# Peptides against a protein of PDB entry 9GMZ, part 27

Target 1, 343 residues: chain A of PDB entry 9GMZ
Amino acid sequence: TGFPLELLTRPATERLAYFENYTVAHPRLKEVYEILMRTIAEPAGASFIFVYGASGVGKTTLRLRVEQKLTELALPKLESDRARVPVVGIEAIAPESRYFNWKEYYTRALITLEEPLIDHKFDYGVRGISRDNFGKINVESKVVAPALRRALENALIHRHPDVFFVDEAQHFGKVASGYKLQDQLDCLKSLANMTGILHCLLGTYELLTFRNLSGQLSRRSVDIHFRRYCADSPEDVQAFKSVLLTFQQHLPLAETPNLVDHWEYFYERTLGCIGTLKDWLKRVLSDALDREATTITLKDLQKRALSVAQCQKMFKEIQEGERQLSETEADVQNLRSALGLGA

## One batch from the design tools (peptide; aimed at target 1 V24)

Design b2_p14_7_s2 (made by RFdiffusion4, then SolubleMPNN; from b2_p14_7, 6 letters changed)
Fold by OpenDDE base, seed 4:
Structure b2_p14_7_s2 (fold): chain B 343 residues (1-343), chain A 14 residues (1-14)
Amino acid sequence: as target 1 above (343 residues)
Amino acid sequence: SAPPVLSEPVEPLP
């Protein structure tokens, strides 16, 4: 079924919002979603989940869908336990400085945990953290990072989310001169251990550096690779074309654009990343709606496409990440063979 | 904000 035809008579803002809110349940998203939901339900003593994949593969969409589902599943229990937050999700900000800002991270995490609707107020034990009249957290500029960490630890313990999501988690890798990346990871480990809260870090293939640095985390982490669609796989090409067909049917335009016939061009400019595809189509749809256009043309697509130079850069980053993973898979096979477990 | 609509499973192209 396509978009509701009634949208054609609605304002451009409603038409755009429909497409923005529309999520294609593509095979890789469904697979990773099922693995992630199962891992959150049964962490088996894991303290970390790493979800890594190409930029624009759809990690933020995955996070938001899991957050929604965990919230829905928690609703019956939240009536009895008003202190509990079922899930917390933040995006790690790229620091303006060369170094990750822990003060900003702790502040954002604390603000996100303490939704105004939570009736159960607790004392953070930190001066300069208050709630306004609307229940929103205010953090005074004088509050130092160690105090914010303690406040976040107390908040996580009290609210007891099933998982703490950190999107764009590769930004933890932006370490100060003279600090080790391991010190950042040990800080996160300490937070997870002190709170007993499962942490899910979503990010680019740069997260593999975090996995490799901590042989101790590997014992308490679950890895989830969110793969792109590959043009050398007939099944992946078919899935990618099916995604294009689905988006084609859900663009709220008077004439259905033929996206599928241009699948190679879409693949060239998205590298098989569905998030990149959706964001491209959103930009093109916005332009079409602003012009009151009946459809999207190839020329409209070309105006909002990533440049070849951008795609080449992104592809090199993907190839390096995929290479590192393939080497790891080979190392596992070699280890199994060396242990006599058979390949 | 309206909850994001999950599509039905992407039907394979016929």
Scores: peptide ipSAE 0.042, ipTM 0.609, DockQ to the pose 0.323
OpenDDE base, seeds 1, 2, 3, 5: peptide ipSAE 0.029, 0.027, 0.031, 0.029; ipTM 0.623, 0.619, 0.647, 0.620

Design b2_p14_7_s3 (made by RFdiffusion4, then SolubleMPNN; from b2_p14_7, 6 letters changed)
Fold by OpenDDE base, seed 1:
Structure b2_p14_7_s3 (fold): chain B 343 residues (1-343), chain A 14 residues (1-14)
Amino acid sequence: as target 1 above (343 residues)
Amino acid sequence: GPPPVLDEPVDPLP
């Protein structure tokens, strides 16, 4: 099935929005989605979920689709519980300093949690937090981080989301000293424990460093590896080609481009990361729509491709992450063998 | 209706 043909007569903005909103249910995304949804439904005493994988693998897409599904599933219950928010998701900001800005984090989390026009005025117990006439939270500059934390804890307890998402969570680990990293982990642990809310941290392979420093989180965390497609796997190559086939059918152009014939070039410039592929195709589609083109060409693809140097850098980061995971898997196997548990 | 959470499955290669 392709795009709705009526889109060919629609404005470029509507055609682009169609493709932007289109999500290929590729095998790795579907697998990780099902694991994440099951883990959220049945956390089995876990306080944390770690979702890690390459930049551009599709973690943000995964989060948004899970948020959408949790919202859909909660709708019947929200009629009876008007205070409930089914899910909350934020992005961690890269620290501008050697310190993570907890004040900003708590403020953004609180704003996001309370954005739903919920009729019930919640007293956060903190002076300088108010709602405007549109129900948006206003946080006065005088409100300090400990007060914002208490407000967020109270709001999370009152709203009781099924999960709290933190995207780009590797940014917690970018603070320079081991002590500060432990303090950050302790802050997150305390927030999860005080609220009883499951936290899902999504990030790059840099999140593994953060994950490994928390020996205490290991007992209360679920790990989900969002893998890229690998060119050395025939099954992964077939899945990647099938994704290209699906995307070429859903590009709202008069002439269907042949993306599949160029699969090696697409793989070279995406490293098997479907988010990177979608972003690339989106840029190329935008250019094609701006010039009222009937199709996209290899030259159009080349103009918007990541450089070889960018791909080499990204590939090195991926290889380091995959190596660290392989070593961890080997350590688990060695531990099992040493325990007399068969490998 | 709301857009499907996951859109269409990957089309099989011919």
Scores: peptide ipSAE 0.091, ipTM 0.743, DockQ to the pose 0.302
OpenDDE base, seeds 2, 3, 4, 5: peptide ipSAE 0.032, 0.023, 0.024, 0.020; ipTM 0.704, 0.690, 0.675, 0.620

Design b2_p14_7_s4 (made by RFdiffusion4, then SolubleMPNN; from b2_p14_7, 5 letters changed)
Fold by OpenDDE base, seed 3:
Formats: C-alpha cells, structure tokens, sequence
Structure b2_p14_7_s4 (fold): chain B 343 residues (1-343), chain A 14 residues (1-14)
C-alpha cells in the first residue's frame, strides 16, 4: 500500500507533511521499541534507561512512538485522574557555555510536563512560577535553580509519568570537564531517586562515557543499543532495501521513484541509519514539490546527499562506539570464562 | 497535523 493518491491534488505543504509524519516500522526500530516498552512497564528497580546508537539511527522517532503509545494506553485512566501525565519528553540542548544551564533545563521540563494540562492549576510550591492567560508556565527571573528543581520534583511526583525522556542526552557530556559530567549525572540520579520516576536518556555513542563515569548507575540502569543496519549482514541489507521500497511507495509523487536500485548509494550516504535516510528523502521531496516535479531522480538525490567527508566523519564516530561496545562484550565473556561460567 | 502513519512490518523484499 502506498500513499493516499488524493495527496497528488493537495498543496505541497500537505504532501510534505504526510511524508514527515510517515514512519517505517523497520526491524531495528521494532526491536528497540519492544525492549523499551517492556523496560518501562517492568523497570525491575532501574532508575535509568540508556538508549544509544548512531546519530540519525532514529532515536527521536523511537521516543515519539513510545510517547504516543504510553499516552494511548493511559487515556482511559486520564479521564478519571486528570492530574496524571503519562509521559514527559525533553530534548537536551548543547550548552553555549562550559556550564550546563540547570535553570533552563528545569524550566523547559516544567513547561513540557504542564503543557498538556492547561486547565489544571498546580501549585508548584515556589513563588514566581505561574501560568499566563494561555496556560503557559512563566518563571520569574528571581527564581533560582534549586527552587525550580523542587518545583520539578513536586510536579513529577504529582503527575506520575511512567517515564521521563531526555533526547540528545549526549549534550550533557559536552561539558569541558569529566567532573562536570559526573555532577550532571549525580543531579539526574538524585532527581530520579527523589521523584521515583524512571528516566530514559537517548543519545549517540557519546552516552557510553556516562557508563564509564558512573559504576553506580550501571547497577540501576538498563542499556539498549539501537544498532544501524550493517552492509556485511545479508539480513540487514535486505531490511535496508525493504525500507527503501517502503519509502518510495510513500513519497507523494505522481511517478514512483526507484530508490531500491540505488540502495548502495543510499547506504554509502546514510551508513545504514534510517533517520538520516528519511531526512535526506524529506529534503529531496521538498525540492521536488517546489519544482512541481513528477518524480525524484538520482541527480535530485545527489544534490541533497551528505558529503563524503561528512559520511567519513560520522562513520569514524560510529566505529568508535561499536568498538567500545564490542570490547565491553569481550570483557564480559572474559569475566564469565574467568568465573568458570561457560562462554 | 495528521496522525503519524506507521508502516506495516517491513517485509523482506522477495
């Protein structure tokens, strides 16, 4: 089944929006989704979930799908418990300064947590936090970070989300010193412990640095590796081709482009990352719609592809992350062997 | 916007 054919008569904005909102349920996304949903339902005393993988593998798509599903599952309960929020998700912003802005983080988290519940005033227990006439949280400049933290703790306790998502969480690691990273992890750990709310950090392989810094987080964390598709795996190549087939069927163009025949070029410029692939196709679709084109050509793809230099850089970052994980797996096997546990 | 469309399971290409 392809896109709805009626889209061909619709404005370019609607056609683009269709593709933007379209998600391919590819095997790795399903696998990680199932693991994540199970872990959220049964955290078994975990306070953290780490979801790591290549940039553009589809972590944000995973988060949004989990948020949607948790919301859908909670709807019957939300009718009776209007105070509850099923899930909260925030994107971590790279600090402009060498210091993480906790005041901004807490403010954004509060805004995100309270946005769905405009009609229910919550007393944050902090002077200078209010809602405007549009229900948006306003934080006065005089409110200090420790007070915002207490407000967020109280809000999280009152709203009882099943999980708190932090997307792009590798940005916590971009602080100029390992000590500041540890302090940030300790702050997050303290927030999770004080609220009893499960935290899920999604990010690149730079999140592996967090595991190395906090041997205590490892005891209370679940790790989920969101792998890319690998060209050396026949199954992964087949899955990648199937994704291309699905995307070509869901590009709202008069003539279906043949993406599958160019699978090697798509792989070369995405490194097997489906998010990168989708973003590329989105850019190319936008250009095609602006030209009122009937299809997408290889030349159109080439115009919006990542450069070879960008792909080489991204591939080095992926290889380093995959290497670190493989070494960790080997260390576990060596430990098991040393303990007299069969490999 | 329209609700996100989830594809059916990506079946392997024959």
Amino acid sequence: as target 1 above (343 residues)
Amino acid sequence: GPPPVLSEPVEPLP
Scores: peptide ipSAE 0.032, ipTM 0.656, DockQ to the pose 0.295
OpenDDE base, seeds 1, 2, 4, 5: peptide ipSAE 0.031, 0.032, 0.031, 0.029; ipTM 0.623, 0.595, 0.732, 0.606; seed 1 fails the geometry check

Design b2_p14_8 (made by RFdiffusion4)
Pose (drawn by RFdiffusion4):
Structure b2_p14_8 (pose): chain A 343 residues (1-343), chain P 14 residues (1-14)
Amino acid sequence: as target 1 above (343 residues)
Amino acid sequence: TVDVSYPADATTPS
């Protein structure tokens, strides 16, 4: 397989768009996607899905792909329920203040729930907020956060989404003190419990500070780790080389450059994160198409790679996250012994 | 029934 040969006659813009729209279902992503879809289809009391992963591992692409896939299920379902949004997805806003702005979060979450059939919803539940009949949801600055949240709860319980996505969930950790971390997530827990809607939180390894704050949160959450490819296990190395081969065969050029020969350097500057690899390859392809180059040279790759210091920081954070998320037989034995079960 | 398979428009590595 490979890129369509017809693209050679087309201008560089078509090649670049093709490569941008190209995706690879590498094993780690496939497994994480399967687990996430299975868990969304049947939460069974869980009120959170944590998706831990390094920067550039593909959390956002996973969210988009699962949103698109779930939207497919909604079309047959719509014949039964005319007013139902299948999936709602938003991004956590990094606040300018010391603490996360819950009022802005509620405002944006309610705004994202705009539908053309707004007549079905009628009143949101609290005065002061309504659509301006121009397709935009208007909220008043005098409306307080408890009333806005109550309106969001009512809107969510009415629409009943399958899953609620909060991309970049590590911004929830912006707090004004050292004790507000548990309350920051308890508020979202209460919202999810009352609305009966699973809140799937995606973020980098900084989200691990939101992991096990309390036993209630521990039970109300499901952990999904989007592990990067590690050079330690040969199987992961084989998979990383294989992804490079797929990219080598699928980037539009006159002749396919050799990328497997330079797999070590790619891993050095990408740490196995597939998104970081594709961003680099797309940048190099864009640089090459400017000069109409027939192949990719090592010099081109080096020109637009990542700095050593950046990759050092990436690896430090990844090592800390993998160390925190590691599970061994020793932990299972310790828990067995402490539980008094034995063996 | 929910189809948990990854979308077919993505390329599987060799």

Design b2_p14_8_s1 (made by RFdiffusion4, then SolubleMPNN; from b2_p14_8, 8 letters changed)
Fold by OpenDDE base, seed 5:
Structure b2_p14_8_s1 (fold): chain B 343 residues (1-343), chain A 14 residues (1-14)
Amino acid sequence: as target 1 above (343 residues)
Amino acid sequence: MVDTSVPEDWVVPP
């Protein structure tokens, strides 16, 4: 099934919005989605979920779709519990300084938890936190990070989401010293423990640094690796081609472009990352719609492709992350063997 | 049983 043909008569904005809003349920996304949904429903005493993978693999898409599903599943319960928020998701901001801005993090989390549409107004007992005439939270500049933390703890307890999502969570690791990184991890752990709310951190392979720093986090965390498609796997190549075919059918153009015949070029410039592929096709579609083009050509693709230098940099970062995971798996096997546990 | 079903608006590749 392709795109709705009526889109061909619609404005370019609607055609682009269609392509932005649909999600391809590719095998790796489905697998990680199922694991994540199961883990959220049955955390088994876990306080953290770590979802790590390459930049552009689709972690943000995963988050947004899980948020949507959890919201849908919670709707019947929200009628009886008007204070409940089923899920909260934020994106961690890259610090302008060498230090993560906890004040900004707590402020953004509070703003997200206290959407104007929530009927139950809660006073968090913190001076300088107010609601405007539209019900939006306003945090005065004088409010200090410890007060914002207490407000967030109270908000999370009162709203009791099934999970708290933090996207781009590798930004917590952007600290000048290992000591400061440990303090940040202890802060996150304390927040999860004090609220009883499951935290899901999504990020790049830089998030693996967090797994290695705390043996205590390892006992209370679930790790989910969101893998890219690998060209050395025939099954992964076939899955990647099937994704290209799906995108080909869902580009709202008068003539279906042949993307599948260029699969090697798409793989070269995306490294098997479906988010990178979607973003690339979105840029190319936007250009085609602006020109009122009937289809997309290889030249149109080349114009918006990542440079070879960008791909080489991204690939080195991926290889380092995949290597660290492979070494960890080997270390587990070696430890099991040394303990006399069968493989 | 945990509902792990994908959203209905997802497009499944062939």
Scores: peptide ipSAE 0.342, ipTM 0.895, DockQ to the pose 0.808
OpenDDE base, seeds 1, 2, 3, 4: peptide ipSAE 0.330, 0.333, 0.333, 0.334; ipTM 0.894, 0.895, 0.896, 0.895

Design b2_p14_8_s2 (made by RFdiffusion4, then SolubleMPNN; from b2_p14_8, 8 letters changed)
Fold by OpenDDE base, seed 5:
Structure b2_p14_8_s2 (fold): chain B 343 residues (1-343), chain A 14 residues (1-14)
Amino acid sequence: as target 1 above (343 residues)
Amino acid sequence: AVDTSVPEDWVVPP
């Protein structure tokens, strides 16, 4: 099993696109995907799903693949309900200021929810929101955040997606005060409650601050930890090697590179994050294709690797997140023990 | 039954 051999005669752009679009169903991705799909289908009164994990673990890949699957599953129903959107996904932007830009968030959400190809036009009841000649949503600069919120609420109710994804959701937490963070959470909670739409927030371990701040959100949230592979786990090491084996078979090169023999170096420079690994290999593949190289060497890998300093920084951030989760799990066990419920 | 199947274009590692 490997890439289609016909790709070797195709342009570099097609070869690179194949690898970019290729998804390895590695154990952690598959696990989180299954949990997420199940939770979306059967939210059991949850209003939020939190998906947290290391940067580069594969959260964006997870989101995009769930969006694809939900769209595929909805296609038969969309023929009869032309107003429905099966899923909406946005990325939260890091605020340039100390405050999250709700106006930008609502605008991006509306633009994403109201794709140009949706035949069923909806009137938002808000002056300054229109569709251009191409059906794209245009939001005039004069439209204020409360009006955009009402428009988004109405659009979400009308389009009724199965889930609303917000990637990089830790950016909601980038506020100057704890009170403002609570306000952000209350705003999100209110949006979910007013629309009846399930929200899925994906982010780094900084998203754990959201989990801890709202005892009310915790009662209506499902938590999903997207773990990296750990080198201290033989099973995780084997899974990581298996991923490398799969990638080496799916690099559209004339000679299959031996990535598995360099697994320790790949682990050192990815911290067990498969998204980081894929992005690294994509850069190296692009360089190899530009040179019309038949294979990838260790020297080619080294040219595009993250620096040791970058890896050390990322690892500290991961360790802090993993520590916080471990402490929380211990606290839960201690609470259960103290309540007499057993471990 | 909830369809939790992975997309067909996904390749499972060996």
Scores: peptide ipSAE 0.346, ipTM 0.904, DockQ to the pose 0.822
OpenDDE base, seeds 1, 2, 3, 4: peptide ipSAE 0.343, 0.345, 0.345, 0.345; ipTM 0.903, 0.905, 0.905, 0.903

Design b2_p14_8_s3 (made by RFdiffusion4, then SolubleMPNN; from b2_p14_8, 9 letters changed)
Fold by OpenDDE base, seed 4:
Structure b2_p14_8_s3 (fold): chain B 343 residues (1-343), chain A 14 residues (1-14)
Amino acid sequence: as target 1 above (343 residues)
Amino acid sequence: MVDTSWPEEDVVPP
């Protein structure tokens, strides 16, 4: 089972698009997907889900797959409830300033929630928010952040998504000197409480700082760790090799490259992060297609690899996140021991 | 029961 052989006669753009759209359901992605889907269906009074893991582990792929699945499952009900949106997903933007831009966040959330495919016109009760002739939301520059928040709250209540996804959610942690990260969390908590909508924050290990800031969050949050593959685990190494084997079969090239023989080099330059691997292979495939090459070589891989310095930086960030989680696990064991529950 | 099915074509073989 590989790519459709007919792609070899198609334009380079179609061949590249095939690989871009191809998703490998690797073991960690499938596991986290199942946990996340179950948690969304039965949140058990949770208001937040935190999904954290290394940059490039595949969190955006996870989000998009859940969004697709929730949409597919909702289709039979959407015929009767035309106001409902099953899921909404946004990416939190890194501010150019040192401060998180709430006005931009609310605007993007509102625009995403109110896509043109929704026939039901909603009045937000806020001056300076309108729909154009194509149903696209327009927000005037004069609209202030508190008004946009109220508009988003009303839209979320009216559309009633099963979950609100925020990707790159570590950007909420970008606060001014002297401002509390707690204030950002309290703002998010208030939005979730006012709307009754489950929020899923996806991000790097920097999200762990949010987890630790509020004992009230911990009671109303579910935590999901999206782990990378580790070279010290034989099972993880085998899974990583299986992913390489799958990708080599789905590269729309005339000659199947042997990626598996180079698994150590792929691991060295991806740190076991499948998103990083896919992005790397995408760049290499694009270069190969531009040259009308029949295959990819080690030289082609080396040309588009992350530098050793980049990998070392990324690895330090991963190790710090994994350390913080290991300390949390140890704290749980210590707490159980102190309570007399045994190990 | 929550449908957590994934298309078989996307699943990495064991």
Scores: peptide ipSAE 0.194, ipTM 0.854, DockQ to the pose 0.634
OpenDDE base, seeds 1, 2, 3, 5: peptide ipSAE 0.085, 0.066, 0.100, 0.092; ipTM 0.767, 0.757, 0.771, 0.770

Design b2_p14_8_s4 (made by RFdiffusion4, then SolubleMPNN; from b2_p14_8, 8 letters changed)
Fold by OpenDDE base, seed 2:
Structure b2_p14_8_s4 (fold): chain B 343 residues (1-343), chain A 14 residues (1-14)
Amino acid sequence: as target 1 above (343 residues)
Amino acid sequence: MVDTSWPEDDVVPP
């Protein structure tokens, strides 16, 4: 089934919004989603989940779908427990300075956790944190990071989310000269331990640096690798073609474009990353709608494609991440063999 | 049993 045909009579803004909101539940996304949902429900003493993969693989889409599902599952309980929030999710911002801004992080987390629609008000026990007449959290500039941390700890305990999501979490790794990345991890670990709330960090392969730094975090973390599709796997190529077929059916254009016949070009310019593919198609669709075009052509695709130089850079970053994971898997096998557990 | 079902509004590729 394709897009609703009624969209062809609708404004360009509505047609674009349809495609923007449309999600292809491709095999890798579903697999990672199932693992993540299971791990959140049964963390087995884990305090952290690391979800890592290439930029544009679909980590943000994964987060949003998990947030949606956790909210849906919690609705019956939220009627009886008006203080509870099922899930909280934020994006870590790259600091303008060479050090991570914890004050901003705690402020954003508090604002996200304390959505104005929550009827049950909570006193944070911190001066300079208030709610306006609309229930929005206001944090005075004088409030220091340690006070904001205490407020967040209290709010997380009171609201008791099933998980705390941090997207783009590789930005925690950007530490000023003289600070250890370990100190950042210890701060996050302390927050998880003090609140009893499971933390899920989503990011690029740079998150592997976090995983490797703390032998203590490794004991209390679950790793989820969100893999791209690989052109050397016939199954992955078929899955990628099926995604292209699904997208071409859901582009709200009068004539269905043939994307599948160009699968190699799409693969070359996305490296098997479905988020990168969707973003490319969104740009091309926007251009087509602005021109009142009936379809999209290869020329339209080429105009909005990533450059070869961008793809080469992205591919190098992917290869380094995949290499590090392969070495880690080999180390596990070597450890098992050395312990006499067999391969 | 953990509900790991995908949200209903999304289409699975063929």
Scores: peptide ipSAE 0.182, ipTM 0.837, DockQ to the pose 0.783
OpenDDE base, seeds 1, 3, 4, 5: peptide ipSAE 0.149, 0.129, 0.166, 0.149; ipTM 0.808, 0.788, 0.828, 0.807

## One batch from the design tools (peptide; aimed at target 1 Q238 Q249)

Design b2_p15_1 (made by RFdiffusion4)
Pose (drawn by RFdiffusion4):
Structure b2_p15_1 (pose): chain A 343 residues (1-343), chain P 15 residues (1-15)
Amino acid sequence: as target 1 above (343 residues)
Amino acid sequence: AAVEAEPATAEELAA
């Protein structure tokens, strides 16, 4: 398999768009996708899905693919329920203030729930907020956060989304003190419990500070780790080389450059993160198409790679996250002993 | 339009 040969006659813009729209279902992403879809289809009391992963591992692409896939299920379901949004997805806003702005979060979450059939919803529940009949949801600056949240709860329980996505969930950790971390997530827990809607939180390894704050949160959450490819296990190395080969075969050029020979350097500057690899390859391809190059040279790869210091910071954070998320038989034995079960 | 592919096989990699 490979890129369509017809693209050679087409201008560089078509090649670049093709490569941008190209995706690879590498094993780690496939497994994480399967687990996430299975868990969304049946939460069974869980009110959170944590998706931990390094920067550039593909959390956003996973969110988008699962959103598209779930939207497919909604079309047959729509014949039964006219007013139902299958999936709602938003991004956590990094606040300018010391603490996360819950009022802005509620505002944006309610705005994202705009539908053409707004007549079906009628009143949101509290005065001061309504659509301006121009397709935009208007909220009043005098409307307080408790009333806006109540309106969001009513809107969510009316629409009943399958899953609620909060991309970049590490921004929830912006707090004005050292004790507000548990309350920051308890608020979202209460919102999810009352609305009966699973809140799937995606973020980098900084999200691990939101892992196990309390036993209630521990039970109300499901951990999904989007591991990167590690050079320690030969199988992961084989998979990383294989992803490079797929990219080598699928980037539009006159002749396919050799990328497996330079797999060590790629891993050095990408740490196995597939998104970081694709971004680099797309940048190199764009640089090469400017000069109409027939192949990719190592010099081109080196020109638009990542700095050593950046990769050092990436690895430090990744090592900390993997160390925190590691699970061993020793932990299971310790828990067994402390529980008094024995063996 | 989105385009999707599986990774290369072990035989393709060995080749």

Design b2_p15_1_s1 (made by RFdiffusion4, then SolubleMPNN; from b2_p15_1, 5 letters changed)
Fold by OpenDDE base, seed 5:
Structure b2_p15_1_s1 (fold): chain B 343 residues (1-343), chain A 15 residues (1-15)
Amino acid sequence: as target 1 above (343 residues)
Amino acid sequence: MRIETEPASAEELAA
């Protein structure tokens, strides 16, 4: 099954939007999706879920799919509970300074949680938080971070989402000292505990630092590793080729490009990360549509590929993350052996 | 945003 053929007669903007909105349900995405959905349904006293993996592995796609599914599942209950929001998802911003901006975080979370379409207006009990004529939350500059936190706590309790997603959560770790990182983790933990809302942090392997710093978070967290496809695994190579074939069929071009024959080049420049692959193909598709081209060539791919230097940097970051996880698995095995628990 | 298509089965890659 390929793209709808009627797209070939549509504007370039609609053709590009089709591909942008298309998602391949690849094996690693399905696996992590099922684990995440199960964990959200049955958190078993967990306050945090950590989803970590390479940049461009597809964490944002995972989040958006879970948000969609949780919304669909909640629709019948939302008719009786008009105050409820089924899910809230934000992206953490990289701080311009060496310190995470909690004021900005709380403001963004409040704005996202209190979408204009929510009929039930809630008073946050904080002066300087208002709604405009369009129902959009406005936060005055004078409102301090502790007041915004209380407003968010009250809003989360009242709206009772099944989960609060924070994408790019490695940005919490961008602090000048380990003490400040601990304080940030304690702030997040306190927010989850005070609200009773499950928090899911999605990010790079830099999130592993968060797991290691808080022995108390480890007891109340679930870890989910979103792995890339590895070229040393025949099964992973086959899955990666299958993803290329699927994208090949869903590029809205007059002639189906041969992506699969170039799988090694795609792997070299994506490191087995499907999000990186999709973003690359989106750029190449945009260029092809702008030229009214019938297909995509290897030269078109090369023009929009990540540089070898970018890939080498990304690969080094991946190898360090994968190494830390492998060492942790070995440490667990050693601990079990030392405890007299069979392997 | 439709998760419509399962990746082409391993059978379609073997053809």
Scores: peptide ipSAE 0.019, ipTM 0.568, DockQ to the pose 0.763
OpenDDE base, seeds 1, 2, 3, 4: peptide ipSAE 0.013, 0.010, 0.016, 0.264; ipTM 0.542, 0.528, 0.536, 0.887; seeds 1, 2, 4 fail the geometry check

